# Peptides against a protein of PDB entry 3HUF: the designs that were tried, part 16

Target 1, 320 residues: chain A of PDB entry 3HUF
Amino acid sequence: MWIIEAEGDILKGKSRILFPGTYIVGRNVSDDSSHIQVISKSISKRHARFTILTPSEKDYFTGGPCEFEVKDLDTKFGTKVNEKVVGQNGDSYKEKDLKIQLGKCPFTINAYWRSMCIQFDNPEMLSQWASNLNLLGIPTGLRDSDATTHFVMNRQAGSSITVGTMYAFLKKTVIIDDSYLQYLSTVKESVIEDASLMPDALECFKNIIKNNDQFPSSPEDCINSLEGFSCAMLNTSSESHHLLELLGLRISTFMSLGDIDKELISKTDFVVLNNAVYDSEKISFPEGIFCLTIEQLWKIIIERNSRELISKEIERLKYA

## One batch from the design tools (peptide; made by RFdiffusion4, then SolubleMPNN)

Design b1_p9_6_s3 (from b1_p9_6 with S1K E8S)
Fold by OpenDDE base, seed 2:
Structure b1_p9_6_s3 (fold): chain B 320 residues (1-320), chain A 9 residues (1-9)
Amino acid sequence: as target 1 above (320 residues)
Amino acid sequence: KELEENNSE
């Protein structure tokens, strides 16, 4: 989201969020959803127009800002952004920091981008929330992104957490739920005058972790917790692969159970299967190897003695 | 057409 602040009390000492939309900026406008009052004798009654675009798909992957357009409203002394005069037709900016000078005002409006990118685990929830979140200047998507700051888990009561949720947790993404999204949808009016009223997702995250026994205390408790072990992965997602890598596992990949030979078994501590293969092929598991699902592995990993638990299961099956 | 005085002093 874009946030503006200014020196010399020209914004009345307040910070403001600029959501996607158009704003008339000047001395003789009243603060509302489409106007920004700036208090200085050096500023025209109607001085500039700011236009914030909705986020692009590229912004979701890069964490870049919504495009910020500035147009001077034919003022005597013009408008500058980052010490450059705004062109006659207006200019668009993708920098994360903008110093906006209105005419000869000795104080600048400082615009800065606060990165917030929300990944969804469920396409139905994305479809429900994407439009509203985009109108807040928040990029949204389904795919993993290095720019992702927040992850929406699908809370089905009594279900195990998904691999996507597990991976989001380990990569230190702030996990949120639909209650937080609902709260975000209500803040648009309240944050016009005070950007500090934006809800903190960390409190939502803390509550999710505290109230769900399927999460470890911290990502650090699980990262590299299985260093030194080796696994074979069969018919799993890319997220499953990345999850296993974050656990510190050496990973071999397979296309079918028939590819599991004696050589592989000799180099592998356990085999990770998806739920469908695990349930259908139980009778066809290779002898002398421990087979489990990601969800079964996760239940072991969240325990403080995960390494000992895994070692015991490996030993049990080698001698059976 | 009141020329909105661009009152940049």
Scores: peptide ipSAE 0.041, ipTM 0.717, DockQ to the pose 0.477
Fold by OpenDDE base, seed 4:
Structure b1_p9_6_s3 (fold): chain B 320 residues (1-320), chain A 9 residues (1-9)
Amino acid sequence: as target 1 above (320 residues)
Amino acid sequence: KELEENNSE
């Protein structure tokens, strides 16, 4: 989201979130959803137009800002952005930090991009929320992105958390739920004058973790917790691979259980399968190797004695 | 005058 603040009390000492939309900026406008009052004698009654575009798909992957357009409203002294005069037809900006100078005002409006990029675990929730979140200037998507700051957990009552949720947690992404999204939808008017009124996602996250025993206390409890162990990964997602890497596992990848020979068994502590392969191949598992799903592994990893538990399971099956 | 009033001094 774009946030503006200014020096010299020209924004009345307040920060403001700028959602996608058009704003008339000037001395003689009233603050509302389409106007930004700037208090200075050197600023025209109607000085500039700011236009913030909705996020692009590219912005979801890059964490880039919504495009910020500035147009001078034919003022005597013009408008500058990052010390450059705005062109007659206006200019667009993709920089995360904008210093906007209105005419000869000695104080600048500082616009900065607060990165908020929300990944969804399922397409249904994305479909439900994407439009509203995009109107807040929040990029949204399903695919993993290095730019993701928040992850929407799908709450299915009584179900295990998804691999996506597990991975998001270990990546230290702020996990949120629909309650937070609902709260975000209500703040649009209240944040016009005070950007600090944005709901704290960390409180939502803390509540999710506290109330769900499927999460460890912190990602740090799980990261590299299985360092020194070796696994073979069969028919798993890219997220599953990255998840196992974050656990500190040495990973070998295979296409089928038939690729696991005696040599590999001697060097591999356990085999990680997706649910479909686990259910279909459980009768044909190689002898002398521990096979489990990501979800089964996760249940062990969240325990304080995860290394001991894994070791016991490995030993049990080597002698079976 | 109106144009000057639109532009602050």
Scores: peptide ipSAE 0.040, ipTM 0.727, DockQ to the pose 0.640
Fold by OpenDDE base, seed 5:
Structure b1_p9_6_s3 (fold): chain B 320 residues (1-320), chain A 9 residues (1-9)
Amino acid sequence: as target 1 above (320 residues)
Amino acid sequence: KELEENNSE
């Protein structure tokens, strides 16, 4: 989201979140959802127009800011952004830090981008929330991105957490739920005068982890916990591969169970399968190798003695 | 007049 602050008292010592939309900036406007009052004699009554665009798809993958447009409203002394005069037709900015000078005012408005990028675990929740979150200047999507800061867990009562949720947790993404999204939808008016009123997602995350026994106490409890072990996986998803890498596993990939030969078995401690393949092929598993699902592996790795547990399962099947 | 009213003194 865009946050503005100012030097001196020209913004009355307040920080403000700017959501996507259009703002008239000047000395003789009242602070509301479409106006920013700036207190200086050097600033015109109506000095500039700020227009913040909704996030693009590119912004979801890069974590870049919503486009920030500045237009001078035909003032005597103009407007500058990062020491450059705003052009006659206005200019658009994608920099994360903007120093905005209104006329001859010695104090600048400092706009900075605070990255918030929300990944969803399922398309239904994305469809429900994307429009509202985009109107808050928050990029949203389904695919994994290095720019993601938050992950929306799908709450199906009685279901195991998804691979996406497991990976988000190990990647140290803040896991949130629908309650946090609902809270975000209500704060739009309250944060106009005080950006510090933005709800802390870390509290929501702590509550999710505390109340769900499917999570370890920290990602650090699981990261590299299986270092020194080797696995083979069906080449199904990049997310599953990245999850296993974060566990410290050496990974071999195969396209079918028929590709699991004696050489692969000799170098592999266990095989990781998706649920569909595991359930359909249980009778046809190669002899002398331990096969499990990602969800079954997750149940082992969240235990404090995960290395001992996995070793016992490997030994049990090698001697069976 | 409106343009002059918009300009900073």
Scores: peptide ipSAE 0.042, ipTM 0.733, DockQ to the pose 0.712
Fold by OpenDDE base, seed 1:
Structure b1_p9_6_s3 (fold): chain B 320 residues (1-320), chain A 9 residues (1-9)
Amino acid sequence: as target 1 above (320 residues)
Amino acid sequence: KELEENNSE
């Protein structure tokens, strides 16, 4: 989201979130959803127009800012952004930091991008929330992205957490739920006056961890917890691979159970399968190797003695 | 007051 602050008292000492939309900026406007009052004798009654676009798909992957357009409203001394005069037709900016000078005002408006990108675990929730979140200037998507700051887990009562949720947790993404999304939708008006009123997702995350026994106390409890072990993984998802990497596993990939030869078995402590293959082909598992699902692996990983538990299961199947 | 208006850009 874009946040503006200003030097001196020209913004009354307040920080403001700018959501996608159009704002008239000037001395003789009243602060509301479409106006920004700036208090200086050197600023025109109506000085500039700021237009913030909704996020692009690219912004979800890059964590880049919503496009920020500035137009001077035909003022005598113009408008500058980053020491450059705004063109007659306006200019668009993708920099994360904008120093906006209105005419000869000795104080600048400082706009900065606070990155917030929300990944969804399922397309249904994305479909439900994407439009509203985009109107807040929040990029949204389903695919893993290095720019993701938040992850919305699927709340299915009594179901195990998904691989996406597991991976989001281990990569230290803030896991949130629908309650947080609802809260985000309500703060839009209050943050006009004070950007600090933006809800902290960390509280939501702490509550999720506390109330769900499927999460360990910390990602650090799981990261590299299986260092020194080797697995073979059925090529299913990128998130699955990245999850296993974060556990410290050496990973070999295969496309079918038929690809699991004696050489692979000799170098592999266990095989990770998707649920469909596990359920359908359990009778055809290679002898002498421990096969499990990611969900079964996760149940072991969240235990304090995960290494001992895995070792015991590996031994059990080698001697069976 | 009017002079302050004229110094507004």
Scores: peptide ipSAE 0.040, ipTM 0.694, DockQ to the pose 0.204; fails the geometry check

Design b1_p9_7_s1 (from b1_p9_7, 3 letters changed)
Fold by OpenDDE base, seed 5:
Structure b1_p9_7_s1 (fold): chain B 320 residues (1-320), chain A 9 residues (1-9)
Amino acid sequence: as target 1 above (320 residues)
Amino acid sequence: SLEENNALP
């Protein structure tokens, strides 16, 4: 989201979130959803127009800012952004930090981008929330992104956490739920005067972890916990592969169960399968190898003695 | 007028 602050009390000593939309900026406007009052005698009554665009799909993958348009409203002394005069038709900015100078005002409005990018695990929830979140200047999507800061956990009562949720947790992404999204939908009016009133997602995340026994205490409890072990997996999911890498596993990929030969078995401690393949092919598993699902692996990893548990299961199946 | 909207001198 865009946040503005300024020196010299020209913004009354407060910071403000700028959601997507159009703002008239000047000395003689009243602060509301479409106006920003700036207190200086050197600023025109109506000085500039700021327009924040909604996030693009590219912004979801890059964590880049919503496009920030600045137009001078035919003022005597113009408007500058990052020491450059704004053009007659206005200019658009994608920099994460903007120093906006209104006329001869000795104090600048400082606009900075606070990255917030929300991944959804469930396409139905994305379809429900994306429009509202985009109107808050929050990029949204389904696919993994290095720019992802938050992950929406799908809460179905009595269901296991998904691979996406497991991976988001190990990546140290802030896991949130529908309650946090509901709260975000209401903040638009309260944060006009004070950007510090933005809800802390870390509290929501701490509550999710605390109240769900399927999470370890921290990502650090699981990261590299299986260092020194080797696995093979079907090349079915990039998230599954990255999850296993974060566990410290050496990973071999295969395209079919028929590719699991005696050589691979000799070098591999266990095979990781998706649920569909595990359920369909359990009768045809190669002899002398431990096969499990990611969900079964996760149940072992969340235990304090995960290495000993896995070692015991590997040995049990080698000698069976 | 444009003058009425402008910054004070």
Scores: peptide ipSAE 0.109, ipTM 0.824, DockQ to the pose 0.680
Fold by OpenDDE base, seed 1:
Structure b1_p9_7_s1 (fold): chain B 320 residues (1-320), chain A 9 residues (1-9)
Amino acid sequence: as target 1 above (320 residues)
Amino acid sequence: SLEENNALP
């Protein structure tokens, strides 16, 4: 989201979130959803227009800002952004930090991009929320992204957490739920005056962890917890691979259970399968290897004695 | 007017 603050109390000491939309900026406007009052004698009554675009798909992957357009409203002394005079037709900016000078005002408006990118675990939730979140200047998507700051878990009552949720947790993404999304939808009016009224997603995340026994206390409890073990994984998802890497596993990939030869078994402590393959092919598992699902592995790795538990399961099948 | 919009001197 874009946040503005200013020097010399020209914004009345307030920080403000700018959502996608158009704002008239000047001395003689009243603060509302489309106006920003700036208190200085050196500023025109209606000085500039700020236009913030909705996020692009690229912004979801890069964590880049919503495009920020600045137009001078034919003022005597013009408008500058980052010491450069705004062109007659206006200019567009993709920099994360904008120093906006209105006329000869000695104090600048500082606009900065606070990165917020929300990944969804399921397409249904994305379809429900994407429009509203994009209108907040929040990029949204389904695919994993290094720019992802928040993750909306799929909440099916009585189901295990998904691989996407497990991976989001281990990569230290803030996991959120529908309650947080609902709260984000209501803040539009309150944050006009105070950007600090933005809900802390970390509190939502703490509540999710506290209320769901499927989460460990911290990602650090699980990261590299299986260092020194080797697994073979069915090449089904990138998230599954990245999850196993974060556990500190050495990973071999295979395309079918038929590719699990004696050489692979000799180098592998266990095989990780998706649920569909596990359920359909469990009768055809190679002898002398421990096969489990990611969800079964997750139940082991969240335990304090995960290394001892997995070692016992490996041994149990070597002597069976 | 454009003059009315201007910054105060």
Scores: peptide ipSAE 0.113, ipTM 0.825, DockQ to the pose 0.698
Fold by OpenDDE base, seed 2:
Structure b1_p9_7_s1 (fold): chain B 320 residues (1-320), chain A 9 residues (1-9)
Amino acid sequence: as target 1 above (320 residues)
Amino acid sequence: SLEENNALP
């Protein structure tokens, strides 16, 4: 989201969130959803127009800002952004930090981008929330992104957490739920006056982790916890592969259970399967190898003695 | 006037 602040009390000492939309900026406007009052004698009554675009799909993958357009309203002394005079037709900006000078005002409006990109675990929740979040200037998507700051956990009462949720946790993404999205939607009017009223996602995350025994105490407790072990996995989701990498596992991939030969077994401590293959093919598992699902592996990983637990299961099947 | 909308002197 875009936040503005200013020096010399020209914004009345307030930080303000700018959502996607159009704002008239000047000395003789009243603060509302489409106007920004700036208190200086050197500023025109109606000085500039700010236009903030909705997020692009590219912004979700890059963590870039919503496009910020500035137009001077034919003022005597013009408008500058980052010491450059705004062109006669207006200019567009994709920088994360903008110093906006209105006329001869000695104080600048400082606009800065607070990065927030929300990944969803399922397409149904994305379809429900994307429009509202985009109108807050928040990029949204389903795919993993290096720019992802938040991950929406699907509340399935009594179900195990998904591989997407496990991976989001280990990559240190802030996990949020539908309650936080509801709160974001209600705060839109109050944060126009004070940006400090933005809800803390870390408090939501702490509450999710505290109230769900399926999470470890920290990502650091699980990252590289299985260093020195080797696994084989069926060609599954990319998130499954990345999750196993974050555990410190050496990973071999196979296309079919029939590809699990004596050579692969000799190099592998255990085989990771999806639930469908595990349930259907358990009668045809190779002898002398430990097969488990990602969800079964996760239940071991969250334990403080995960290495000892896995070692015992491997030994049990090597000597059976 | 256009002058009344401009910066104060």
Scores: peptide ipSAE 0.099, ipTM 0.816, DockQ to the pose 0.697
Fold by OpenDDE base, seed 3:
Structure b1_p9_7_s1 (fold): chain B 320 residues (1-320), chain A 9 residues (1-9)
Amino acid sequence: as target 1 above (320 residues)
Amino acid sequence: SLEENNALP
């Protein structure tokens, strides 16, 4: 989201969130959802127009800001952004920091991008929430991105956490739920005048982790916890592979259970299968190898003695 | 008018 601040009292000492939309900026406007009052004699009554676009798909992957358009409203002394005069037709900016000078005002409006990018675990929740979140200037998507700051956990009551949720946790992404999204949707009007009223996602995350026994106390408890072990996995999602890498596993890939030869077994401590293959192929598992799902692996990893538990299961099946 | 919108002197 864009946040504006200013030196001196030209913004009345307040920080303001700018959501996607159009704002008339000037001395003789009233602060509302479409106007920004700036208190200076050196500023025109209606000085500039700010237009913030909704996030692009590219912004979801890059963590770039919503496009910020500035137009001067035919003022005597113009408008500058980052010391450059705004063109007659207006200019668009993708920089994360904008120093906006209105005419000869000695104080600048400083706009900065607060990164917030929300990944969803399923397309149904994305479809439900994307429009509302985009109207807050929050990029949204399904795919993993290095720009993601938040991850929406799919809460089905009594279900195990998904691989996406496990990976988001280990990646240190702030896990949120539908309750946070609901709350976030209600604050839009309240944060217009006070950017500090933005809800704390970290508190939501802490509450999710605290109230769900499927999470360890920290990602650090699981990261590299299986260092030195080797697994083979069926060619599954990229998230599953990255999850196993974050556990410190050496990973081999195979295309079918029939590709699990004696050589692979000799180098592999256990085999990771997807739920469908695990359930269908239980009878045809290779002898002398520990096969499990990612969800079963996760249940072991969240335990304080995960290495001992894995070792015991490996030993049990090597000698069975 | 342009004059009405201008910065104060």
Scores: peptide ipSAE 0.117, ipTM 0.830, DockQ to the pose 0.716

Design b1_p9_7_s2 (from b1_p9_7 with E7A P9D)
Fold by OpenDDE base, seed 1:
Structure b1_p9_7_s2 (fold): chain B 320 residues (1-320), chain A 9 residues (1-9)
Amino acid sequence: as target 1 above (320 residues)
Amino acid sequence: ELEENNAED
């Protein structure tokens, strides 16, 4: 989201979130959802127009800012952004930091981008929330992104957490739920005067972990917990691969159970399968190797003695 | 409108 602050109390000492939309900026406007009052004698009554666009798909993957357009409203002394005069038709900016000078005002409006990108675990939740979140200047998507700051967990009663949720947790992404999204959707009016009133997702995250026994106490308890072990994985998802990497596993990939030969078995402690293959092909599992699902692996790794547990399972099947 | 866009300085 875009946040503005200013020097010399020209914004009354307040920081403000700018959501996607159009703002008239000037001395003789009243602060509201479409106006930003700036207090200086050097600033025109109506000085500039700020237009913030909704996020692009690219912004979700890069964590880049919503496009920030500035237009001077035919003022005597113009408008500058980052020491450059704004063109007659306005200019658009994708920099994360903007120093906006209105006329000859010695104090600048400082706009900075605070990255917030929300990944969803399922397309249904994305479909429900994407429009509202995009109107807050929050990029949204389904795919893994290095720019992801928050992850929406799908809460199905009695179901195991998904691979996406597991991976988000280990990546130290803030896991959130519908309650946070609802709260986030209501903040538009409250943050006009104080950007600090933006809800903290960390409290939501703490509550999720505390109330769900499927989470370890911290990601650090699981990261590299299986260092020194080797696995073979059915090549199904990038998230699954990345999850296993974060556990410290050496990973080999295969496309079918038929690819699991004696050489692979000799180098592999266990095989990770998706649920569909595990359930359908359990009778055809290679002899002498421990096969499990990611969900079964997760149940092991969240235990304090995960290394001992997995070692026992490996041994049990080697000597059976 | 044009008069409104004059800075006092």
Scores: peptide ipSAE 0.049, ipTM 0.751, DockQ to the pose 0.590
Fold by OpenDDE base, seed 3:
Structure b1_p9_7_s2 (fold): chain B 320 residues (1-320), chain A 9 residues (1-9)
Amino acid sequence: as target 1 above (320 residues)
Amino acid sequence: ELEENNAED
């Protein structure tokens, strides 16, 4: 989201969130959802127009800001952004930091981008929330992105957390739920006057982790917890691969159970399968190797003695 | 309209 601040009292000492939309900026406008009052005699009654676009798909992957358009409203001394005069037709900016000078005002409006990118675990939740979140200037998507700051887990009571949720947790992404999204949707009007009223996702995250036994206390409890072990991964997602890497596993990827020969078994501690393959191919598992799903592995990894637990399972099946 | 866009100082 865009946040504006200013030196001196020209913004009345307030920080303001600018959601996607159009704002008239000037001395003789009243603060509302489409106007920003700036208190200076050096500023025109109606000085500039700010237009913030909704996030693009690219913004979701890059963590870039919503496009910020500035147009001077034919003022005597013009408008500058980052010391450059705004063109007659207006200019668009993708920089994360903008110093906006209105006319000869000695104080600048400082706009800065606070990164918030929300990944969704499923397309249904994305479809439900994307429009509302985009109107808050929040990029949204389904695919993994290095720019993601938040992850929406699917609340199915009594279901195991998904691989996406597990991976998001280990990546130290703030996990949120639909309750937080609902809360975000309600605060839009309140944060116009005070950017500090933006809800803290960390509280939601803490509550999710505390109230769900499927999470360890921290990502650090699991990261590299299986260092020194090796696995073969069969027919799993890219997220599954990255998850296993974060556990510190050496990973070999194979296309079928038939690719697991005696040599591989000798070098591999266990085989990781997706749920569909695990359920369908149980009878075809290679002898002398421990096969499990990501979800089964997760149940082990969240335990304090995960290394001992997995070692016991490996031994049990190698000698069975 | 032009008067509205004049800076006073």
Scores: peptide ipSAE 0.055, ipTM 0.766, DockQ to the pose 0.646
Fold by OpenDDE base, seed 5:
Structure b1_p9_7_s2 (fold): chain B 320 residues (1-320), chain A 9 residues (1-9)
Amino acid sequence: as target 1 above (320 residues)
Amino acid sequence: ELEENNAED
């Protein structure tokens, strides 16, 4: 989200969140959803127009800011952004930090981008929330992104957490739920005069973890917890592979159960299968190897004695 | 009133 602050009390000592939209900036405007009052005699009554675009798909993957357009409203002394004069037709900016100088005002408006990118685990929830979140200047998507800061857990009562949720947790993404999204949606209706009033996603995350026994206390409890073990997996989702890497596993990939030969078995402690293959092929598992799903593995790794538990299962099936 | 886009300074 874009936040603006200024020195010299020209913004009345307030920080303001700017959502996507158009703002008239000047001395003789009243603060509202489309106007930013700036207090200086050196600033025109109506000095500039700020236009913040909604996030692009690219912004979701890069964590880049919503495009920030600045147009001077034919003022005597013009407008500068990052010491460069704004062109006659206006200019667009994708920098995360903008120093905006209105005319000869000795104090600048400082705009900075606070990164927030929300990944959804469920396409239906994305379809429900994406429009509202984009109107807050928050990029949204389904695919994994290194720019992702938040992850929306699909809460179905009585269901196990998904691989996406497991991976989001281990990569230290802030997991949120629909209650947080509802709270975010109400923020747009208010003139935000204080950026500190932004809802704390970390509180939501802490509550989710505390109230769900499917999570360990911290990602650090699981990261590299299986260091020294080796697994083989079917060519499944990239998230599954990355999840196993974060556990510290050496990973071999195969295309079918028929590719699991004696050589692979000799070098592999266990095989990770997706639910569909696990359920369909239970009768045809290779002898002398432990096969499990990611969900079954997760139930082991969240335990304090995960290494002992996995070792015991490996031994049990190796000699069975 | 044409809000004059003129700053005093």
Scores: peptide ipSAE 0.050, ipTM 0.745, DockQ to the pose 0.480
Fold by OpenDDE base, seed 2:
Structure b1_p9_7_s2 (fold): chain B 320 residues (1-320), chain A 9 residues (1-9)
Amino acid sequence: as target 1 above (320 residues)
Amino acid sequence: ELEENNAED
């Protein structure tokens, strides 16, 4: 989201969130959803127009800001952004920091981008929330992105957390739920005068972790916890592969259970399968190797003695 | 320094 603040008292000492939309900026406008009052004798009654676009799909992957357009409203002394005069037709900016000078005012409006990019685990939830979040200037998507700051967990009471949720947690993404999204949808009017009223996602995250025994206390408890072990994985999802890498596992991939030969078994401590294959192929599991699902593995790795637990399971099946 | 009133009338 874009946040503006200013030097001196020209914004009355307030920070303001600018959502996607159009704003008239000047001395003789009243602060509302489409106007920004700036108090200086050196500023025109109606000085500039700010236009913030909705986020693009590219912004979701890059963590870039919503496009910020500035147009001077034919003022005597013009408008500058980052010491450059705004062109006659207006200019668009993608920088994360903008110093906006209105006329000869000695104080600048400072606009800065606070990165928020929300990944969804569930396409139905994305479909429900994407429009509202985009109107807040928040990029949204389903695919993993290095720009992702928040991850929406699907609340299925009594179900195991998804691989996507596990991976988001290990990546140190802030996990949020539908309650936080609902809160975000209500803040649009309240944050016009005070940007500090934006809800803290970290509190939501802390509550999720505290109230769900499927999470360890920290990602650091799980990252590299299985260093030195080797697994084989059915080529199912990229997220599953990345999850196992974050556990510190050496990973071999195979396309079918029939590809698991004696050589692979000799180099592998255990085999990771998806739920469908695990349930359907139990009779055809290779002899002398421990097979488990990612969800079963997760239940082991969240324990403090995960290395000892996994070692015992490997030994039990090797000598059975 | 007289802040020139950029008040466009």
Scores: peptide ipSAE 0.058, ipTM 0.785, DockQ to the pose 0.164

